Peptides against a protein of PDB entry 7PB4. Designs and how they scored, part 243

Target 1, 105 residues: chain A of PDB entry 7PB4
Amino acid sequence: KMLNIKEYKEKLLSTLGEFLEDHFPLPDRSVKKKKKNIQESSVNLITLHEMLEILINRLFDVPHDPYVKISDSFWPPYVELLLRNGIALRHPEDPTRIRLEAFHQ
Target 2, 218 residues: chain B of PDB entry 7PB4
Amino acid sequence: DALQMAVGYFEKGPIKASQNKDKTLEKHLKTVENVAWKNGLASEEIDILLNIALSGKFGNAVNTRILKCMIPATVISEDSVVKAVSWLCVGKCSGSTKVLFYRWLVAMFDFIDRKEQINLLYGFFFASLQDDALCPYVCHLLYLLTKKENVKPFRVRKLLDLQAKMGMQPHLQALLSLYKFFAPALISVSLPVRKKIYFKNSENLWKTALLAVKQRNR

## One batch from the design tools (peptide; made by RFdiffusion4, then SolubleMPNN)

Design b2_p19_7_s4 (from b2_p19_7, 7 letters changed)
Fold by OpenDDE base, seed 3:
Structure b2_p19_7_s4 (fold): chain B 105 residues (1-105), chain C 218 residues (1-218), chain A 19 residues (1-19)
Amino acid sequence: as target 1 above (105 residues)
Amino acid sequence: as target 2 above (218 residues)
Amino acid sequence: LEEEKIVLEEIYRRLLLAA
């Protein structure tokens, strides 16, 4: 039973990863039009997959405080995507913190 | 209070002797409607009124109005939904009431406290896919309920047959896509990735009410 | 592992509708 669950989880993660890459890729930084001197803050945006991993890990590792602080590496459209579709929730008192919805409860 | 009196009226039925039966009915119905849209209804009130709406105790017009105001203050009891589905099986409600119920069930799905017993009714909901009027809403409900264990070869065949008859409907495509996710070996057909929202939430009769409930529960 | 599976399945279900 455990082996079947592990294999299925791996398959699910792989399928989800492919799905996220195909449908929700990061914008190509290459459309940097040559606009001048503004030091585009070299903040490396993380993928939606990486963002979800952070949120999932926090949910299971710290269930009593499952909130993650939104960093500059979080692409705002991804944050909004998760919030609008009920995948994540904002902290009621701190809008800079989000949690994954506890779908297993 | 006025709401308790109204719910009590629907539960006990009209007193035979009142010459103003229609006026009294309308008064109580308006009371329920006003409270439901303003504040939502308690789970106990929804339990009573939902069963009444589907039991055939009142006419179709009254049942429709009751069902439209089944808006929770906080949560809906799973038991209320199970009982309601039982009434659908008895077949005393109109086709329009059945459609409205499935629309309601999809709209209120997130406010149902538990899903374990509802998931056991999967086969019943799946059988209702053959009804053309129900099919879009049943597909949406099944999309919300489907687990890997529900994806069986005979159900895949039925969905593909339905697609052959009805064409590539967005709601059916959504369900098939989910089936393919759970059991890729059962669905060899390449499903076109349509970037379109598969289920029209835009026509939700309860859109404003749902926003209000979500705000109250935050 | 089962709980994580449930969470992943639900995430996929919701994102599939958003795509």
Scores: peptide ipSAE 0.650, ipTM 0.841, DockQ to the pose 0.362
Fold by OpenDDE base, seed 5:
Structure b2_p19_7_s4 (fold): chain B 105 residues (1-105), chain C 218 residues (1-218), chain A 19 residues (1-19)
Amino acid sequence: as target 1 above (105 residues)
Amino acid sequence: as target 2 above (218 residues)
Amino acid sequence: LEEEKIVLEEIYRRLLLAA
């Protein structure tokens, strides 16, 4: 029974990953024309999959404080997507922190 | 308490002697409506009134008004929902009341305290997909309830048959997409990548009330 | 593991509607 759950979880993660890549890919960095030296801090944006992994891990690892600080690596449209669809919640006192909704409760 | 008197009136029925039965009924109905929209109803009040609305004890107009004000203060008891579904099986309510109930159930789904018993009714809800008036709302409900264990070959076949009959409806596509997620081996047909999966906005009737309930539960 | 499964399934369910 446990082996079946683990295998299913892995399959679920894989399927979710493929779904996220197909429907919510990061924008192609390509279109910025050659304008000058503004050090666009090459902030490496993380995928939605990676963002969700961080949020899920925090929810289960630190259930008493499941909030994650929004970093520059968090693409703002992804944050808004999660908030708008009730997947994540903003901290009531600190808008720079978000948590995953506890769907298992 | 005015609310307790109103609930008691609907539970016990009209006292025989009053010539002004309609006026009394309207007074109590307005009391329930006012409290429900302002503060929400307690789980016990919803339990009583929901059953009354679906039992056929009163006329369709009254039942519709009662059902529209089934707004929780905090939570809805799963047992109340199970009892309500039982009344649907008895068939004493109108088709419009059934539609309204499914819309209500979808809208209030997050406020139901438990889902275990409701999930056991999966087969009953699935059978209701054949009703054209109910189908969009039942698909939405099933979308919310479906677990991997519910995805069976015979249900896949039924959904595909419905799709063949009704066409590629957005609500049906949503449910089939979820089925494919849980059991990809059972759905060999390439689901056309429909760009937007959406359900009918069943919650529109309660939009303001739902916002208030969510605020109270924070 | 079961709790994580439930969370993942619900995330997918919600994102499927947003897609």
Scores: peptide ipSAE 0.649, ipTM 0.842, DockQ to the pose 0.360
Fold by OpenDDE base, seed 4:
Structure b2_p19_7_s4 (fold): chain B 105 residues (1-105), chain C 218 residues (1-218), chain A 19 residues (1-19)
Amino acid sequence: as target 1 above (105 residues)
Amino acid sequence: as target 2 above (218 residues)
Amino acid sequence: LEEEKIVLEEIYRRLLLAA
């Protein structure tokens, strides 16, 4: 039973990953290399998959405080996507913190 | 309190002696409506009133009004939903009441405390897909309930047959997409990647109420 | 593991509607 669950979880993660890449890709940073000088603080945006992994891990690792601080690596449209679809919740007192909804409870 | 009196009225039925039965009924309905929209109802109150609304004890107009105000303060008991579905099977409620119930069930789905027993009713809900009036809402409900174990070859066939009959409806497409996710081997047909899977806005009736409930549960 | 499965499935379910 456990092996089947693990295998299914892996398949699920893989399928989800593919789905996220297909439907919610990061914007191509093909912003034209025009002018040299703007210190584009190239904040490396993380994928939606990576964002979800962080949120899921926090939910299970620290269930009493499952909130993650929104970093600059969090693409704002992804945050809004998760919030609008009830996947994540903002901290009631700190809007810079979000948690994954506890769907298992 | 006024709410308890109102709930008690619906539970026990109208006391014969009141000459103004309609006025009393309206008063109690308004009481329930006011409390439900302002604060929500306790799970016990929903249990009682939901059963009443579906039992055929009162007229369709009353039942409709009761269903529209089945807004939880916190949670809805799964048992209440199971009982309600049982009443639907008895067929004492109108078609419009059934539609409203499914809309309500979809809208309030996240506030139901448990889903295990509701999931056991999967087959019952699936059978209701044949009702054209219910189909969009049932698809939405099934979309919310579907687990891998529910995706069976015979259900896939039924959905495909329904699609052949009704065309590629957004709600059917959504459900089929989910089925394909759980059981890709059963659905060989390339589902057109239609960009917008949307269900009919069942939530519109309770949009403000749902926001309020979510705020209270924070 | 079962809990994680449930969470992942629900995430997918919700995102599928958003796509």
Scores: peptide ipSAE 0.652, ipTM 0.844, DockQ to the pose 0.359; fails the geometry check
Fold by OpenDDE base, seed 1:
Structure b2_p19_7_s4 (fold): chain B 105 residues (1-105), chain C 218 residues (1-218), chain A 19 residues (1-19)
Amino acid sequence: as target 1 above (105 residues)
Amino acid sequence: as target 2 above (218 residues)
Amino acid sequence: LEEEKIVLEEIYRRLLLAA
């Protein structure tokens, strides 16, 4: 029984990963380097998959404080996507922190 | 209080002797409506009133109004929903009431305390897909309820047959996509990555009330 | 593990509607 759940979880993660890549890819940074000097703050945006992994891990690793601080690596459209679809919630007192919704409760 | 009197009226039924039955009914109905939209109803009140609305005890107009104000203060009991579905099976309610019930059920889905017993009714809901008026809302409900265990070959066949009959409807496409997710081996047909998957907005009737409930439950 | 499964399934369910 445990093996079946683990295998299914892995398959689920794989399927979700593929789905996220297909439907919610990061924008191509191909916004042309027009103006020279603006230090492209090379903030490496993380994928939606990576963002979800962080949120899921926090939910289960620290259930009493499941909130994650929104970093510059969090693409704002992804944050909005998660919030708008009820996948994540903002901290009521700190808008810079979000948590995954506890769907298992 | 006024609400208890109103609920009691609907529960016990109209006492035969009152000449102004319609005025009394309207008064109590307005009381329920006012409280429901302002504060929501307790789970016990919803249990009573929901059953009344679906039992056929009152006329369709009254039943519709009662059902429209089944707004929880906090939660809806799963048992109330199970009982309600039982009344739907008895067939004393109108087609419009059935549609409204499914819309209500989808809209209030997150406020139902438990889903275990509702999930056991999966087969019943699935059978209602053949009703053209119910199909969009039932698909939405099934989309919310579907677990891997519910995805069976015979249900896949029925959905594909329905698709062949009705065309590629957004609500059917959504459900089929979810089925493919749970059981990819059962759906060999490439679901065209077509049109935006959406369900009819069942929540529109309760949008303001739902926001208020969510705020109270925070 | 079962709880994580439920969470993942629900995430997918919600994102599928957003796609």
Scores: peptide ipSAE 0.650, ipTM 0.842, DockQ to the pose 0.359; fails the geometry check

Design b2_p19_8_s1 (from b2_p19_8, 11 letters changed)
Fold by OpenDDE base, seed 4:
Structure b2_p19_8_s1 (fold): chain B 105 residues (1-105), chain C 218 residues (1-218), chain A 19 residues (1-19)
Amino acid sequence: as target 1 above (105 residues)
Amino acid sequence: as target 2 above (218 residues)
Amino acid sequence: MAEQMLRLMVEELVILEAQ
């Protein structure tokens, strides 16, 4: 039975989630470099999955301004990963904003 | 077709026996210009013509006109760009052609099929920041190319030295802001929080053509 | 290889979301 588009999408999302966990996990929070008393505001880093969800949602919710502001929760290596692979693009006038590539256009 | 004949003319060079070399050259150049602005050029045509424009085979006026019409129908091959950069190293093109090439590269950046090899040329582009004529456009290119791995202490020092020499240029501030984003520990200086990055509008030469390319590829 | 696969998966997902 050809999986309907919805079922295929759900399967792809599940597979992507597993793939991201296996190949692109967040670094263990344990690299406590003993830097002194600066209140490390424990910036909660989001997963690459969550980052992609935000970017995809923004692309479809606001297609005329599909850019997401890079927050402190965005792990810089993930931003770099998306940019270097052509999955995301940096805003031409604001380095703090990225968009997903519009592969459907 | 007329375009293939024109491209073939530039590739093979002028046949020695033609008494009307300049008229023939102009005819073929106009053919390339007309097709490029109307429909864009195929990746193969850009590969040939871009190399010709930078090789020094023709005069600066011809090279400038060829380079101005390097408008893709769909994509530009990364290999064509790498070859073009190789010609910049040979130094047979004028300073104005180099500036135009960097403007073109920035304007056409999204149409380049791959970026892996171009990213390896990061060091070459970074070295070109020392050229005052190239610096604004190279900063823009580096802004598009820069990854965390490219942000090294020696490059930070070079950018700060350039800023000390040239002042707080908007294009240099844009690049430094990106460097600070990737490696905040390497940039101890307080950069002014600029909400907006300003590059010289390199796209202005191709703005209409780029809009047309984007519309045809929808 | 993993990074290329990531791109392909995201590309497919975006195409499917548009549909």
Scores: peptide ipSAE 0.648, ipTM 0.588, DockQ to the pose 0.355
Fold by OpenDDE base, seed 2:
Structure b2_p19_8_s1 (fold): chain B 105 residues (1-105), chain C 218 residues (1-218), chain A 19 residues (1-19)
Amino acid sequence: as target 1 above (105 residues)
Amino acid sequence: as target 2 above (218 residues)
Amino acid sequence: MAEQMLRLMVEELVILEAQ
């Protein structure tokens, strides 16, 4: 039973990943080459898929503190996208922390 | 190829400011319609044209005609359907286009190559039950999509509330019966034993075309 | 918009995970 749920979740996340690649791809690295002065922040940005996976996992793994700290790997437009659509909520006292909306409650 | 030129016209738009834009559009639209109804369209052609029909790039009349000729030669890509549903959220399509899309989706359901991503859209389709014009077709779609995992207490409540509002509709009863089959404990209400499931437009606009497609693919 | 669809997909995932 647990294995089937995990496999199903993984399949759902994979399917979501494909959707996200089509609709919410990371900005192509190629366009950034021409403007000299933007410090190539060597920070590997995570995909929106990975971001959602982190948020979903945190919501269920640590339900009493479901908040994730926004790291430099979080592309700011993705954070904004999640917040403006009510998919994520900002921590009331710490704007650097976000949680997934508890749609199951 | 005439079809490739027609698809390319819809995808790229008119290259030249032709004085006869409407005549050119009509020519290409007729080309697509003729091929679609005779032979069906390739998955790639459906991907392009379905996206165009729902994007609001053209007027409602054109979009409606394009959508009516989204007949597969073999299969429809799930990705094309997901993209199409995303356009429904943008609200640039008319209510009639939305209805037609759901009718199309039900009609073409068996020709969609995969259902994994479509199943993730269950919540979106379920939310569309509140639209009185969509409700019959959405119930049919949900009847095709519903798995045990989708049957939740909150969805049962919403369906019962909808039934209280709109009365005991055949399409809603069909969906509720399926819900009761998967989760009998969630539905205390006695549902009439229906011998036959009835959905509005069981005979869809594409019936003849779909029969022809099935015959060619045998 | 694709954004509204994203919300609904995530909502479904969360609901499914809670089972």
Scores: peptide ipSAE 0.644, ipTM 0.482, DockQ to the pose 0.468
Fold by OpenDDE base, seed 5:
Structure b2_p19_8_s1 (fold): chain B 105 residues (1-105), chain C 218 residues (1-218), chain A 19 residues (1-19)
Amino acid sequence: as target 1 above (105 residues)
Amino acid sequence: as target 2 above (218 residues)
Amino acid sequence: MAEQMLRLMVEELVILEAQ
């Protein structure tokens, strides 16, 4: 049976999830650095999977302004990864905004 | 050389002006088939032709015939396998081509020069277990690739869930037994002690050709 | 290698979402 486009998409999402977990995991915060008072703002970093989901959703939900503002939850190495591989683009006038590449266009 | 002309034809594609495109294609395909089965192909020829077979440049029938001829003279480059897996992600190949590719990968596994980059693709292969048509061959591949570092709690759960869905399949049991060997604390269930690991279709399409390759490289 | 694969997966996902 030809896998319906929906089933293929679900499989691809699952494959992407596994791939991201294996190759691009978040750094283990388990480095027991000693007690110094740095108010490291407990900003919960999002996974690369969640970041891509946000970018994909924005591309299709708001095609006329497909840019997402980089938040403190965006791990900087992930942003750099997406940019250097041509997966994301910076806004030409606002370097704090990124978009997913419109591969369907 | 006739083989170089054939490889060059597949690489460059059909020249638009040839009135006899199908006869030319068949001639070059037969040349590749003849050399591959008699002598094997050089690593460079496999790199080119494997990429073509999975790119969707030609029809499924042609791609299937090319892939069946990916028999090495000596070795297969790991880079060729990585490129091939990248084409599987793009989805331009048929389901039958994907099955054939995994069968090929298992059959040719010992002839791949290095395994470092292929081992990094472990998660990609593991995700393909959800495909019922691929599952037996993927289990065999994972059995060959699995290291202690790959045996994680979430993968154990996924394998147990898959076993609950599909039943106690020999290929799943083989992989679970290996997982239990590396991480006995993660698998509390008693696995039946199967004395023989059995993977379906151990008769690869290339059995005779692979014996000949092993004899030439000794 | 992993980075190239990531691009290809995302590209395909975007193409499928547009369909």
Scores: peptide ipSAE 0.644, ipTM 0.465, DockQ to the pose 0.318
Fold by OpenDDE base, seed 1:
Structure b2_p19_8_s1 (fold): chain B 105 residues (1-105), chain C 218 residues (1-218), chain A 19 residues (1-19)
Amino acid sequence: as target 1 above (105 residues)
Amino acid sequence: as target 2 above (218 residues)
Amino acid sequence: MAEQMLRLMVEELVILEAQ
C-alpha cells in the first residue's frame, strides 16, 4: 500500500510539472533591455512548480507555522494565481507571508 | 498523401493566399472524415487533430466534426488525452465540445494505450460532476477509472450531496455502488442492488466504427 | 480552466502527502 502511494505521488508530481510548464510557463525574459540605468537586480524567478514544492514542504515540515515569506524570486502573478484560486492563503497580520491551504484537514 | 495534406492544413492553419478558404477547409475536413471512418487514424494524427479540435483554433462546427472523427486505427496515446484535458481547462472550447469530448473519452477508453496519467486526472474529472451537462458522462468515466485509493470520505460526501440535489440518477447510483464495493464502511446508505449498470451508452456515435476497429485489430 | 485543474492537482497532492 505505501509503495503504491509513493509511486502515485511521484507520478502526480511529474504530471503536475508537465502541466505547469505547458500552462503556466515563466515569462520570456526577452523583454528588450531598454538601456535605462536602473540596476537590473538579476532576480532569478523560480517556476510555479518550485514555488508549490516550497509551500507543500513548509505545510508538512512546520505545521504550526506553515507560512513562507514571499521572496523576490516569487513571480507576483504566480502569488496572485495561488491566492485567487484558494490554493494559498495570506498571513492575516503579515502580507509578505503565504501558506498553502491545508486540504488534508 | 491526401490525409497528410489535410492534417498539415489543420496544423499549420490556412495559408493566407487561398481565395476560397471555406472550400479548402471543407475539402480537408471531408478527407479526414472519410479516412477516419473507413480505416481509422494513426495515433500521431489523433494527437495533432485532437489538440486542434480543443484549442479553439477553428470554429465550434469544425471542432465538433474533427472530434467526431477521432477514431483510432489501433491505439490512442495517453499523452494526447492528457493534452486534450488540459485544453478543456483553458475554456476555449464550447460546452457542447466538452460534452462530446467526454462521450468520446468513454467510447474510446479501451483503445487508450495507458491509463496511468489519466488516473492522475481523477480529481479533475470528479470536480466536473458539478456540471449538469457533463455529469452522466463523467460518472461513466469515473466508473471506469475508480480504484480503491480514489474512494475517500470527502468524495463520498460530495456524491451523496449531488444525489440529494439531482435525485437517484442511474449514473450516480452506478458510481456510488462502485464506491460501496471498494469502501463499504464509508457508505452507510442502503443502495439499491442494481443487477445491471446502465449508462447512457445507447447513443454511442462511434458504435459502428469501434466494431470495425476491433475487427481490424483481430 | 487551467487554474481549476491546478487547484485540484494540488489538493490531491496535499491529501496524498498527509497519508
Scores: peptide ipSAE 0.646, ipTM 0.471, DockQ to the pose 0.574

